# Ledger of designs, part 27: peptides against a protein of PDB entry 6IDX

Target 1, 380 residues: chain A of PDB entry 6IDX
Amino acid sequence: KELAKLSADVTFATEFINMDGIIVLTRLVESGTKLLSHYSEMLAFTLTAFLELMDHGIVSWDMVSITFIKQIAGYVSQPMVDVSILQRSLAILESMVLNSQSLYQKIAEEITVGQLISHLQVSNQEIQTYAIALINALFLKAPEDKRQDMANAFAQKHLRSIILNHVIRGNRPIKTEMAHQLYVLQVLTFNLLEERMMTKMDPNDQAQRDIIFELRRIAFDAESDPSNAPGSGTEKRKAMYTKDYKMLGFTNHINPAMDFTQTPPGMLALDNMLYLAKVHQDTYIRIVLENSSREDKHECPFGRSAIELTKMLCEILQVGELPNEGRNDYHPMFFTHDRAFEELFGICIQLLNKTWKEMRATAEDFNKVMQVVREQITRA

## One batch from the design tools (peptide; aimed at target 1 K141 N191 N324)

Design b2_p14_3_s3 (made by RFdiffusion4, then SolubleMPNN; from b2_p14_3, 7 letters changed)
Fold by OpenDDE base, seed 5:
Structure b2_p14_3_s3 (fold): chain B 380 residues (1-380), chain A 14 residues (1-14)
Amino acid sequence: as target 1 above (380 residues)
Amino acid sequence: ANKYEAYSKARAAA
């Protein structure tokens, strides 16, 4: 206890470290010996002293043994009643992950995000905060190849629902640190869209062209039996498809794939359109047909609108921006759905279509409509 | 280099 208190003092820390005191603390953790009276209290103070000593930055985090990591990870991964040990163990793991890529690799082998989710289901906001902080640290330090897998684990309905129900909708004020961790988690989650946002469509990619064709099919052939093979490539059919792509509101109605070569939003716009068409088919068909049936210059070009809206949403959500330690602005709505970005797109495209009608907009008003929609989205 | 290294360093120093 006294050591834990004194360890906050840099002068004491320096002297204690010079006496190899930190090594003694690590060995106490490594021993795992529960035979001591007041073991939990002793361990809690040991972990406190260890953290306070390490926070001085005098000793490298890489000094810790595999046994130490396993013990600390064990306190987090195993059901424990001792909140004090759990809190400090989460903080130690966060610090280890943040300070060392080598420690990240070792910790990522010992703990799962699923184990950390259990610590979000508690009434203790500090435990919840450190659990999210550790999740964020693991995400931050993950190699690019593993980051998507982690994100898919975060995309699990379970994590979002738990955060929403136990953290955000908890019967308590969200503290600044929790708000920061939720912000970081949001930033990290949206940064997964960056790859798609920066992916240019290859106009020669048949698979991507087939998606554009599927958008046409859903809008215009939804009642037609799919049995009529698209294969009779008569010049009349090509001309018909060009008309359909014009009615869909693509800028390049001859080759709509060219509209997705701009980055941002690249392929992410096509992903949003496909999601809308598949998940909200009635809404998609309605939006397209309401504008395609207009012979007046007041048609809202769906394809162009969807692309520019996707770009605008990426700008509003700061997709690709790095998390900033000084920010704590998170959006609770992004924890309400597994495909929150695509759902937001689906809401915003309806808002855009409505705003376009209300303004009696033409193609010349496009940027004005987008500005009004931006203001509406940012005030919501 | 992890693109988040700058934030990780800032967080580790906080």
Scores: peptide ipSAE 0.196, ipTM 0.839, DockQ to the pose 0.904
OpenDDE base, seeds 1, 2, 3, 4: peptide ipSAE 0.190, 0.181, 0.176, 0.191; ipTM 0.837, 0.832, 0.830, 0.838

Design b2_p14_3_s4 (made by RFdiffusion4, then SolubleMPNN; from b2_p14_3, 4 letters changed)
Fold by OpenDDE base, seed 3:
Structure b2_p14_3_s4 (fold): chain B 380 residues (1-380), chain A 14 residues (1-14)
Amino acid sequence: as target 1 above (380 residues)
Amino acid sequence: MNRYQAYLDARARS
């Protein structure tokens, strides 16, 4: 207890570390010896002193043994009654993951996000906070190939549901540190969109062009079976498609693929449009047809609007930016759906279309409409 | 200092 308190002082910590004091603490954990009458209390103070000593940055986290890691991971992965040991163990694992890629690899083998979800289903907000912090650390330090897998995992869908129900909708105020961890998780989740946001469309890629063609098909040929691709009339079809792409509100109605060559938002805008067209088909068709039937120059250009809205949402959500330690602003709505960005796009594109109509906007008013929509989104 | 490293260093000290 006294050691744990004194370990917060840098002068004491320096001298204690110089006396190999930290090695003694690690060996106490490694021994796992439950034979002492006050073992749990002693262990809790040992872990506290260890954390406080390591926080000075005098000793590398890579000094810890695999036995130490397994003991700490064991306190998190096994049902233990001692909340103090669990809290300190979560904090130690977080610090290990953040400070060492080698320790991340070892910890990722010993613990799963699924095991950490159990620590969110408790009434203790401190335990919940450290569990989310460790999840965030694991997410942040995961290799790029593993980040997408981690995001798509059932555990992540379940994680969002558990966070929503047990943290956000809990009968207690959200503390600043919990709000920060929710913000971090949100940022890390949206950063998965960065690749698509920075991916340029290749106008020569047939698969990407087929997506644009599918958008046209859904809007104008919704009753036509896609299997009846009629073969022969290539030139008359190109002219017909140019009209359709104009009605869809693409800037380049001759070659809509060119509208997706600008990054940001690149292919992410096309992904949002396709999501809207597939998941919210009636909404998509309505928006397109309401504007395509107008001859009064008050048509809202859907294609252009979708691209610029996607870019705006990326700017508002700071897609591609790393978490900031001073930020605690999270949006509860992003924990309600697994495709939360695309759902937000679907809400905002309807808002944009409504605002365009209310303003009686023309193509010259486009930037003014976008400014009003930005203000509406940022105030909501 | 890279913004990333600053964030990690801050979290490591919290």
Scores: peptide ipSAE 0.035, ipTM 0.718, DockQ to the pose 0.632
OpenDDE base, seeds 1, 2, 4, 5: peptide ipSAE 0.045, 0.029, 0.033, 0.032; ipTM 0.736, 0.699, 0.718, 0.716; seeds 1, 5 fail the geometry check

Design b2_p14_4 (made by RFdiffusion4)
Pose (drawn by RFdiffusion4):
Structure b2_p14_4 (pose): chain A 370 residues (1-223, 234-380), chain P 14 residues (1-14)
Amino acid sequence: KELAKLSADVTFATEFINMDGIIVLTRLVESGTKLLSHYSEMLAFTLTAFLELMDHGIVSWDMVSITFIKQIAGYVSQPMVDVSILQRSLAILESMVLNSQSLYQKIAEEITVGQLISHLQVSNQEIQTYAIALINALFLKAPEDKRQDMANAFAQKHLRSIILNHVIRGNRPIKTEMAHQLYVLQVLTFNLLEERMMTKMDPNDQAQRDIIFELRRIAFDAETEKRKAMYTKDYKMLGFTNHINPAMDFTQTPPGMLALDNMLYLAKVHQDTYIRIVLENSSREDKHECPFGRSAIELTKMLCEILQVGELPNEGRNDYHPMFFTHDRAFEELFGICIQLLNKTWKEMRATAEDFNKVMQVVREQITRA
Amino acid sequence: SRRALQAKAAEEAK
């Protein structure tokens, strides 16, 4: 108890650390008997002292043994134990992950997505905050080539709806540190879109060109003389600036292939809305048609800008858009809603092709005021 | 701090 008190003082901590005092603590956790059942209070003070001593930055986090790591992960992976032990255990794992790629790799193997998510279902906001913080730390430290798989795994176990039901709509008001972790989670989530945003279409890749052909087919085949007239104009009546080679329009980065993903999502998941938008504007040879392809690409870019896809998380922000915690595919759903808004605003302005940038500005103002 | 470490980890990821 006394050690937990004094370890926050750097003057004391240095003295204790210089006698390998941290090893006394780690050895106790590694091999001490009945710690959770008979000595939980002692164990809580031990973990408090350990974290206070390590927070002085005198020694590397890489000093910790695999045995110590496994024991701490064990306290988190278990059907919940004492709240004080769990809080400190989650905090120790977060610090290990943030401070070492090696520790991240070992910890990622010792704790499951389901075990972490289950700790969000406790009524204690600090436990919830550290759980989300550990999740954020795993995302921050995951190799670029593993982060997407991790996101899918957390999504399949309902991380989003659990956060929505147990944190955002929970009884206890969200305090500043929890709000910060939600902000960080949202930033990391939007940043999963960044690679596709910056990926150019290969116009010479037939498989990619066939995706655009499929997009056109879904809409034009919903319309016979009128259908023929649409196809004679290649992709003009689908609204692409490059009428003959629309794949070239997807070399603009941002938004790149993310725009294509959004269009395909709208066509497949919301086929009626996609068909309505395209057919209301595919036979219009007055200058008043809203160009789908050009509008979708620019809207995708605009949404990326508004939502700050690619921005790094920082210390100063605690903001988040709660509606993104209400749908697994909220970004794509937002695209669909905004493309309908864009078409409504276009009609309200009796807009022509020359008005394209003005309409996009009005849409930007509509979205950002909402 | 936790936030400083998270910011540092984000910079490293790039």

Design b2_p14_4_s1 (made by RFdiffusion4, then SolubleMPNN; from b2_p14_4, 8 letters changed)
Fold by OpenDDE base, seed 1:
Structure b2_p14_4_s1 (fold): chain B 380 residues (1-380), chain A 14 residues (1-14)
Amino acid sequence: as target 1 above (380 residues)
Amino acid sequence: SLASKMEQAAKEAK
């Protein structure tokens, strides 16, 4: 207890470390001795002293053994661990993951997100905070391939549901520390969109062009049996598609794929449009047909609007930026749905379409409409 | 609010 308190002092820490004191603490934990297991308080103070000593940055985190990592991970995985030991063990693992890529690899083998989710189902907000902090650390330090796997896993759907129900909708106020961890998790989740946001469409990729053609089909041919497209010559068909792409509001009516070559938002805009067209088909068709039937130059160009809206949403959500210390601005709505970004896009494109009509906008007013929509989104 | 619409969309998708 006294050691744990003194370890917060840099002068004491320096002297204690110079006496190999930290090595002695690590060996005590590694030994798993009946003394530390029977006296939860002594173990909690040992872990506190270790953490406080390491927080001075005098000793590299890479000095810890695999046996030490396994012991700490064991405390997190045990169902009947003392709350004080659990809290310190989560904090130590977080610090290990954040400070060492080699320790991240070892910890990622010993601990699953599923085990950490169990610590979110408790009434202790401090334990919930440290559990989310460790999840965030693991997510931040994961290589891109593993980060996407963590994102796609059933574990992420379950994680969001548990956070929503047990943390956000809990019968207690969210503390600043928890709000920060929820912000970090939100930022890291939106950063998964960065790859698609920075992916340029290849205008020569037939599969990508078929998505644009599917958008046209859903908008204009949804009631027409595809069998009865008469074999009218390839030129009349190309001219018809150019008209359809104009009615869809693409900037390049001849080759709409060119509108997706700019990054940001690249392919992410096309993903949003396809999601809207498939999941909210009636809304998509209504927006497209309402604007395609206008002859008064007050048509809202859906394709252009969807691209610029996707870009604007990425800017508002700071996609591709690292989480900042001291920020606590999380949006509870993003924990309500698995495809929260695409659902937000679907809401915002309707808002944009409404605002365009209310302003009686023309193509010259496009930037003014986007500015008004930005203000509406950021105030909501 | 955008939040209420998104929460409604999340309920309808279940």
Scores: peptide ipSAE 0.019, ipTM 0.537, DockQ to the pose 0.022
OpenDDE base, seeds 2, 3, 4, 5: peptide ipSAE 0.017, 0.017, 0.014, 0.014; ipTM 0.504, 0.504, 0.498, 0.464

Design b2_p14_4_s2 (made by RFdiffusion4, then SolubleMPNN; from b2_p14_4, 8 letters changed)
Fold by OpenDDE base, seed 4:
Structure b2_p14_4_s2 (fold): chain B 380 residues (1-380), chain A 14 residues (1-14)
Amino acid sequence: as target 1 above (380 residues)
Amino acid sequence: SLASRQEEAARESK
């Protein structure tokens, strides 16, 4: 207890570290010997002193043994651990993950996100915060393949559901620290869109062109059986498609694939359009047909609007940027839906279409409409 | 027809 208090002092910490004192603390944890009276209290103070000593940055986190990591991970994975030990163990693991890629690898072998989710199902917001912080650290330090697996619909759906039910809809006010961790998780989740945002469409890729054709089919041929393969277009069919792509509001009516060669938003815009067309088909068809029937210069070009809106949403959400330590603004919507970005797109494209009509906009007003829509989204 | 659906969409948008 006294050591834990003194360890906050840099002068004491320096001298204690110089006397190999931190090694003694690590060995106490490594021993795992529950034989001492007041073991739990002693261990909690040992872990506190260890954290305070390490926070001075004098000693590398890589000094810790695999046995130490296993003991700390054991305190997180075991169901019957003192809250004080659990809290400090989560904080130690977070610091290890953040400070060392080597320690991340070892920790990621010893603990699962599923084990950490169990610590979200408690009434203690401090434990919930440290559990999310460790999840965020693991997410941040994960290689891309493992990050995508962490983001996979099942793990994310379960995590989002637990966060929604036990944290966001909890009977307690969300503290600043928890709000920050929810923000971090949101940012890290949106950063998974970066690959698609930076993926250029290949205008020669038939599979990607078939998606654009599917957008046309859903809008204009809604009664046509999807079994008609797009392959055998006569010249008359090509001319018809050019008209349809104009009606869809693509900039390049001959080859709409060219509109998706700009990065950002690249293929992410096409993903959003396809999601809207399949999941919110009536909304999609309405937006397209309303603007395709106009004989006046007041048509809202859906294709162009969807691309620029996707880009704008990526800018607003700071897709590809690291979380900012000073921010705590999170959107509960992103914890309610598996495809929250595409749902946000679906809301915002309707807002854009409405704003375009209200402004009586023409193609020359496009940037002005986008500016107004940006202000509407950022003030909401 | 496409024309009838366009007219329907234009009515729903008002």
Scores: peptide ipSAE 0.022, ipTM 0.577, DockQ to the pose 0.010
OpenDDE base, seeds 1, 2, 3, 5: peptide ipSAE 0.022, 0.022, 0.021, 0.008; ipTM 0.570, 0.575, 0.561, 0.446; seed 5 fails the geometry check

Design b2_p14_4_s3 (made by RFdiffusion4, then SolubleMPNN; from b2_p14_4, 8 letters changed)
Fold by OpenDDE base, seed 4:
Formats: sequence, C-alpha cells, structure tokens
Structure b2_p14_4_s3 (fold): chain B 380 residues (1-380), chain A 14 residues (1-14)
Amino acid sequence: as target 1 above (380 residues)
Amino acid sequence: SLAARQEAAARAAR
C-alpha cells in the first residue's frame, strides 16, 4: 500500500527501479501464490505500484515475462476476480498493448474481445471504461487482417448492442473517460472505411460499371427482370442510358464511372448509393424520380450529391484520422445499426434533398446547400 | 410508365 503510493513519485520510482524493484513486483505476480493472508489486497497494491512505476517511462514494457502477461490476462479472463485486480489488470494490458507491438501479439493470443465484452455487462463504469479502452488499444494495434476480424459484423454487433444497452442506455451518466473511449471506438470503426474511401473506381471494370447500371435499373426499370438486360447496347440504348445517368444526377452522364475516380470518397460513395438503392429502395426511387421529373433547374443531382455527401460524412466522422485525446464526441446512433455509416448516409441524403428543395437551389447553389447540410449534420 | 412514377414521386414529395 505504501509502495503503491510512493511509486507515483518519480524520485522514489527511479531509486526503486534502480534497486530492481519492478523485478520483485513482477515475480510476486508471476508466483500466483494465493497462500498469503490478504493476497487479493496485496496483489491489488502490487499491480498499482507496477502501473505507477511503469508510467514514469523509465523501464520498457518489453521487460515483462510471458508468465506475467498470462497472469494478468488470467485475471481478466476469469469470471470471479476482485474488481480492484480486474481494473488494474485491464489498465496494465492496455498499457502493454499501446507501448509494445510484441506485447500486443502475446496479449491478443491470451484474450478475446468476447471476454472483454463480458466486462461491459457490469454496473461499474470504471471497469466498462477500461474494458473498452483495452478493446480500442487492441483494435488500434491490430494488423489490418486482424482489424477486419475484430471489426467483423458479429463481434461489432454484439459489442455495439452491449454498449448501447449497458453503457449508453444505462441509468448512469456517462463520464468523460467513457465518452472518450466511445469516441475512440467510433473513430477506429469508421477508419475501416478508409480503404473504400481511397479506392478509385476503374472505369473499365465491368463489375463496377454493372453497379452503376444496377442503380439505373432500380430507379427506372423497376418492372424489368435483370435477366432480360439485352447485351447488345445499340446506339439508341447508349443514348437512353446517357439520359438516365443525367436524370440520376451524375456529373459525367456519358460515363458515370468517372465520378468515382476521385478519392476521397472513391468507391465508398458507390457503396452508399447501392446500399440505399437495395435496402431503402422506395426512398432511393422517390429521390431519383422526384428530381428526374423536374425541368425547372431545381433538380437535386442525386449522383453528385451522394458523392459529395459521402465525402462530407467521411470528414465529419474523421475517416482516416487518429482519435484525438481531447475529444469525447460519440454518436449513440452508431451503436443502433450494423451498417450505421450507410444508414447515416440514407438519412443525410434525404436531409440534403429536403434542404435543396427548401432553398429552391439550382446547380450553382450546390456548395451552399452542402454547407447548410454540413451545419445541420454537425449540430444534430 | 416512367412518367407516371415520376409524377407519383413528385406528388408524394409535396
């Protein structure tokens, strides 16, 4: 107890470290010997002293043994551990993951996100915060292949559902530390969109062009079986498609694929458009047909609007940016849906279409409409 | 027809 208190002092920490004090503390954890009276209290203070000593940055985190890591991971993976030990163990693992890629690899072998999610199903917000912090650390330090695994729809669904039900909809006010960890998780989750945001469409890729054609089909050929698309594009048919792509509001109505060659938002805009067209088909058709029937120069160009809105949403959600330590701004909505970004796009494109009409906008007003929509989204 | 659907969409947006 006294050691844990003194370990916060840098002068004491330096001298204690010089006396191999950290090695003594690590050996106490490694021994696992429950034979001592008040073992749990002693262990809690040992872990506190260890954290405080390591926080001075005098000793590398890589000094810890695999046995130590396994003991700490064991305290997190066991269902009945003292809250004080659990809290410190989560914090130690977080620090290990953040400070060492070698320790990340070892910890990722010993602990699953599922085990960490169990610590969110508690009333203790501090435990919940440390559990999310460790999830965030693991997510941040994971190689891209493992980030995709952590980001798999199931793990994220369950995590989001648990966060929504036990943290956000909990009877307790969310503290700043928890709000920060929720913000971090949100940023890290949206950073998975970066690849698609930076993927240029290949105008010569037939599969990608078929998606644009499918957008046209859904909007205009709702009664046509997709199987009956006759492969021979006569000039009349090419001219018809050019008209349809103009009605869809593409900038390049001759070759709409060119509108997706700019990154950001690249292919992510096409993904959002396709999601809207398939999942919210009535909304999509309504937006497209409403604007395609106008000859008054007040048509909202859906294709252009969808691209610029996707870019704007990426900017607002900081896609491709690292989380900022001072930010606590998380959006509870992102914990309600599996495809929260695409659902947000679907809401915001309707808002854009509404705002365009209310402003009586023309193509020359496009940037003004986008600015108003940005302000509406950022204030919501 | 496309025109009838466009007109229906324009009416539903009013």
Scores: peptide ipSAE 0.020, ipTM 0.487, DockQ to the pose 0.010
OpenDDE base, seeds 1, 2, 3, 5: peptide ipSAE 0.018, 0.017, 0.018, 0.008; ipTM 0.476, 0.477, 0.479, 0.447; seed 5 fails the geometry check

Design b2_p14_4_s4 (made by RFdiffusion4, then SolubleMPNN; from b2_p14_4, 6 letters changed)
Fold by OpenDDE base, seed 1:
Structure b2_p14_4_s4 (fold): chain B 380 residues (1-380), chain A 14 residues (1-14)
Amino acid sequence: as target 1 above (380 residues)
Amino acid sequence: SRAARMEQAAREAK
């Protein structure tokens, strides 16, 4: 207990480390010897002292043995561990993951996200906070392939549901530390959009062009069986499609694929448009047709608006940026749906369309409308 | 300190 308190002092920590004191603490954990009276209390103080000593950055986290890692992971994976030990063990694992890629690899073999989710299903917010912190650390340090797998996994859906139900909708105020971890998780989740945001459309890719054609079909041919998609368009059909792409509000009416060659938002804008068209078809059709039927130059160009809105949302959500310390602004909506970004886009595109109408905007006012919409989104 | 925060959290968890 005194050691744990004194370990907060850098002078004491330096001297204690110089005396191999930290090695003694690690060996106490490694031994796993439950023979001592008050073992749990002693272990809790040992882990506290270890963390506080390591927080000085004097000793590399790579100094820890595999046996130590296994013991700490054991305290997280085993049922019926003292809350005090569990909390410190989660914090140690978080710190190990954050400070060493080698330790990340070892820890990722010893623990599962499923085990960490079990620690979210408790009434203790501190345990929940450290469990999310460790999940965030694992997510941050995961290689790109595993990061995508972690995000797409049923575990992530389950994680979001558990967070929503047990943390966000809990009967207690969310502390600043938890809010920060929720923010971090949100940022890390949105960073998965970076690849699509930076992916340029290939105007020669037929599959990508077929998506744009599907957007046209859904907007204008919604009652037509997709099997009746008229084959190779005669010049009249090409001219018809150019009109349709103009009505959709693409900047390039001849080749809408060119509108998606700019990064950001690249293909992510097309993904959002397709999601809106398929999942919120009535909303999509309404927005497109309301603007396509206008002859008063007050038409809101859907295609252009969708692209610029996607870019704006990426900027607001800081897609591709690392989580900032001291930020705690999370949006509960992002835990309510698997496709939360696309759902946000669907809300914001309706807001944009409304704001455009209210402002009686023309194409010349486009940037002004986008500024107003940005302010509305950032204040919500 | 982390130690102080953890001690406080351990008291609040009882």
Scores: peptide ipSAE 0.124, ipTM 0.836, DockQ to the pose 0.035
OpenDDE base, seeds 2, 3, 4, 5: peptide ipSAE 0.116, 0.119, 0.119, 0.115; ipTM 0.832, 0.835, 0.832, 0.826

Design b2_p14_5 (made by RFdiffusion4)
Pose (drawn by RFdiffusion4):
Structure b2_p14_5 (pose): chain A 370 residues (1-223, 234-380), chain P 14 residues (1-14)
Amino acid sequence: KELAKLSADVTFATEFINMDGIIVLTRLVESGTKLLSHYSEMLAFTLTAFLELMDHGIVSWDMVSITFIKQIAGYVSQPMVDVSILQRSLAILESMVLNSQSLYQKIAEEITVGQLISHLQVSNQEIQTYAIALINALFLKAPEDKRQDMANAFAQKHLRSIILNHVIRGNRPIKTEMAHQLYVLQVLTFNLLEERMMTKMDPNDQAQRDIIFELRRIAFDAETEKRKAMYTKDYKMLGFTNHINPAMDFTQTPPGMLALDNMLYLAKVHQDTYIRIVLENSSREDKHECPFGRSAIELTKMLCEILQVGELPNEGRNDYHPMFFTHDRAFEELFGICIQLLNKTWKEMRATAEDFNKVMQVVREQITRA
Amino acid sequence: TKQEKLDEVATRFA
């Protein structure tokens, strides 16, 4: 108890650390008997002292043994134990992950997505905060080539709806540190879109060109003389600036292939809305048609700007858009809503092709004021 | 790289 008190003082901490005092603590956790059952209070103070000592930055986090790591991960992976032990255990794991790629790799193997998510279902906001913090730390430290798989795994176990039901709509008001973790989670989540945003279409890749052909087919085949007239104009009546080679329009980065993903999502998941938008504007040879392809690419870019896809998380922000915690595919759903808004605004302005940038500005103002 | 920037952010958060 006294050690937990004094370890926050650097003057004391240095002295204790210079006698390998941290090893006394780690050895106790590694091999001490009946710690959770008979000595939980002692164990809580031990973990408090350990974290306080490590927070002085005198020694590397890489000093910790695999045995110590496994024991701490064990306290998190178990059907919940004492709240004080769990809080400190989650905090120790977060610090290990943030401070070492090696520790991240070992910890990622010792704890499951389901075990972490289950700690969000406790009524204690600090436990919830550290759980989200550990999840954020794993995302921050995951290799670029593993982060997407991790996101899918958390999504399949309902991380989003659990946060929505147990944190955002929970009884306890969200305090500043929890709000910060939600902000960080949202930033990391949007940043999963960044690679596709910056990926150019390969116009010479037939498989990618066939995606655009399929987009056009879904809409034009919903319309016979009129259908033929649409196809004679290649991709003009689908609204692409490059009428004959629309794949070139997807070399603009941002938004790149993310725009294609959004269009395909709208066509497949919301086929009626996609067909309505395209057919209202595919036989219009007055200058008043709303060009779908050009509008979708620019809207995708605009949404990426509004939502700050690619921005790094920082210490000063605690903001988040709560509606993104209400749908597994909220970004794509937002695209669909905004493309309908864009078409409505276009018609309200009796807009022509020359008005394209003006309409996009009005849409930007509509979205950002909402 | 952005991964290095995230690692720097992770260190600062720590």

Design b2_p14_5_s1 (made by RFdiffusion4, then SolubleMPNN; from b2_p14_5, 4 letters changed)
Fold by OpenDDE base, seed 4:
Structure b2_p14_5_s1 (fold): chain B 380 residues (1-380), chain A 14 residues (1-14)
Amino acid sequence: as target 1 above (380 residues)
Amino acid sequence: SRQEKLDEVAKRLA
């Protein structure tokens, strides 16, 4: 206990490390000698001292043995471990993952996100915080393929549900540390949108053009069975589509695909539009038709607005940026919906359309409307 | 002006 307290002092830590004291602590963990009276308490203090010593950055995390890692991971994976040991073990694993890619690889083999989710179902908010922190560390340090797997896994949906029910909707106020970890998880999850945000549309790709055509179909041909194969459009039909793309509010009425060649937001804007059109069809049709029927120059260009809004949301959410240590702001909606970004887009595009109408905006006012909408979104 | 009215509404909505 005294060692654990003194280990927070850099002067003591330096001298203790110089005496190979940290090696002694690691060996105590590695030995697993449960035969000692008060083993759990002694182990908890040993782990505390180890953490405090390592936090000085004097010793590399790579100094730890595989046996040590397995012991610590074992404490996290076992359901009946002392809470004090569990807490410190989670913190140690987090630090290991954050400080060493080699340790990350070893830890990722020993523990699963599913095991960590079990520690979120407890009433102890500190345990919950450290469990999320470790999940975040694993998510941050994972290779891109593994990050996507972690995000797509049933574990991630379950994680969001558990966080929602046991943390956000819990009977306890969320502490700053937990709020930070929720923020980090949100940032890391939204960073998975970066690929789509940076994907340019190919104007020559027929499959991608068919998505734009589907947006037109949903807006204007809602009663027409998809069975009408897009026959080779006569010039008259091409002219009709150009009019429809104008009514949809695309900048390039001839080839709307060109509007999605700019990155950001690239294809992510098209994904949002398609999601809105399919999942919130009535809302989409209403927004498009309300503006497409206007001849008063007060039409809100849906296509342009959707692209710029997607870009704005990416900027607000800092898509592609690392989480900031000073931030603890998270959106509860992130935990309530599997497609939270697309749902946020759907809310914000309605807000934009409303704000446009209230401002009696014209196309010349576009940037001013976007500024107002940005302020509205960032204050909400 | 139209711009002044726009700015007034913008200020109210922001």
Scores: peptide ipSAE 0.151, ipTM 0.862, DockQ to the pose 0.015
OpenDDE base, seeds 1, 2, 3, 5: peptide ipSAE 0.144, 0.133, 0.143, 0.141; ipTM 0.858, 0.855, 0.859, 0.859

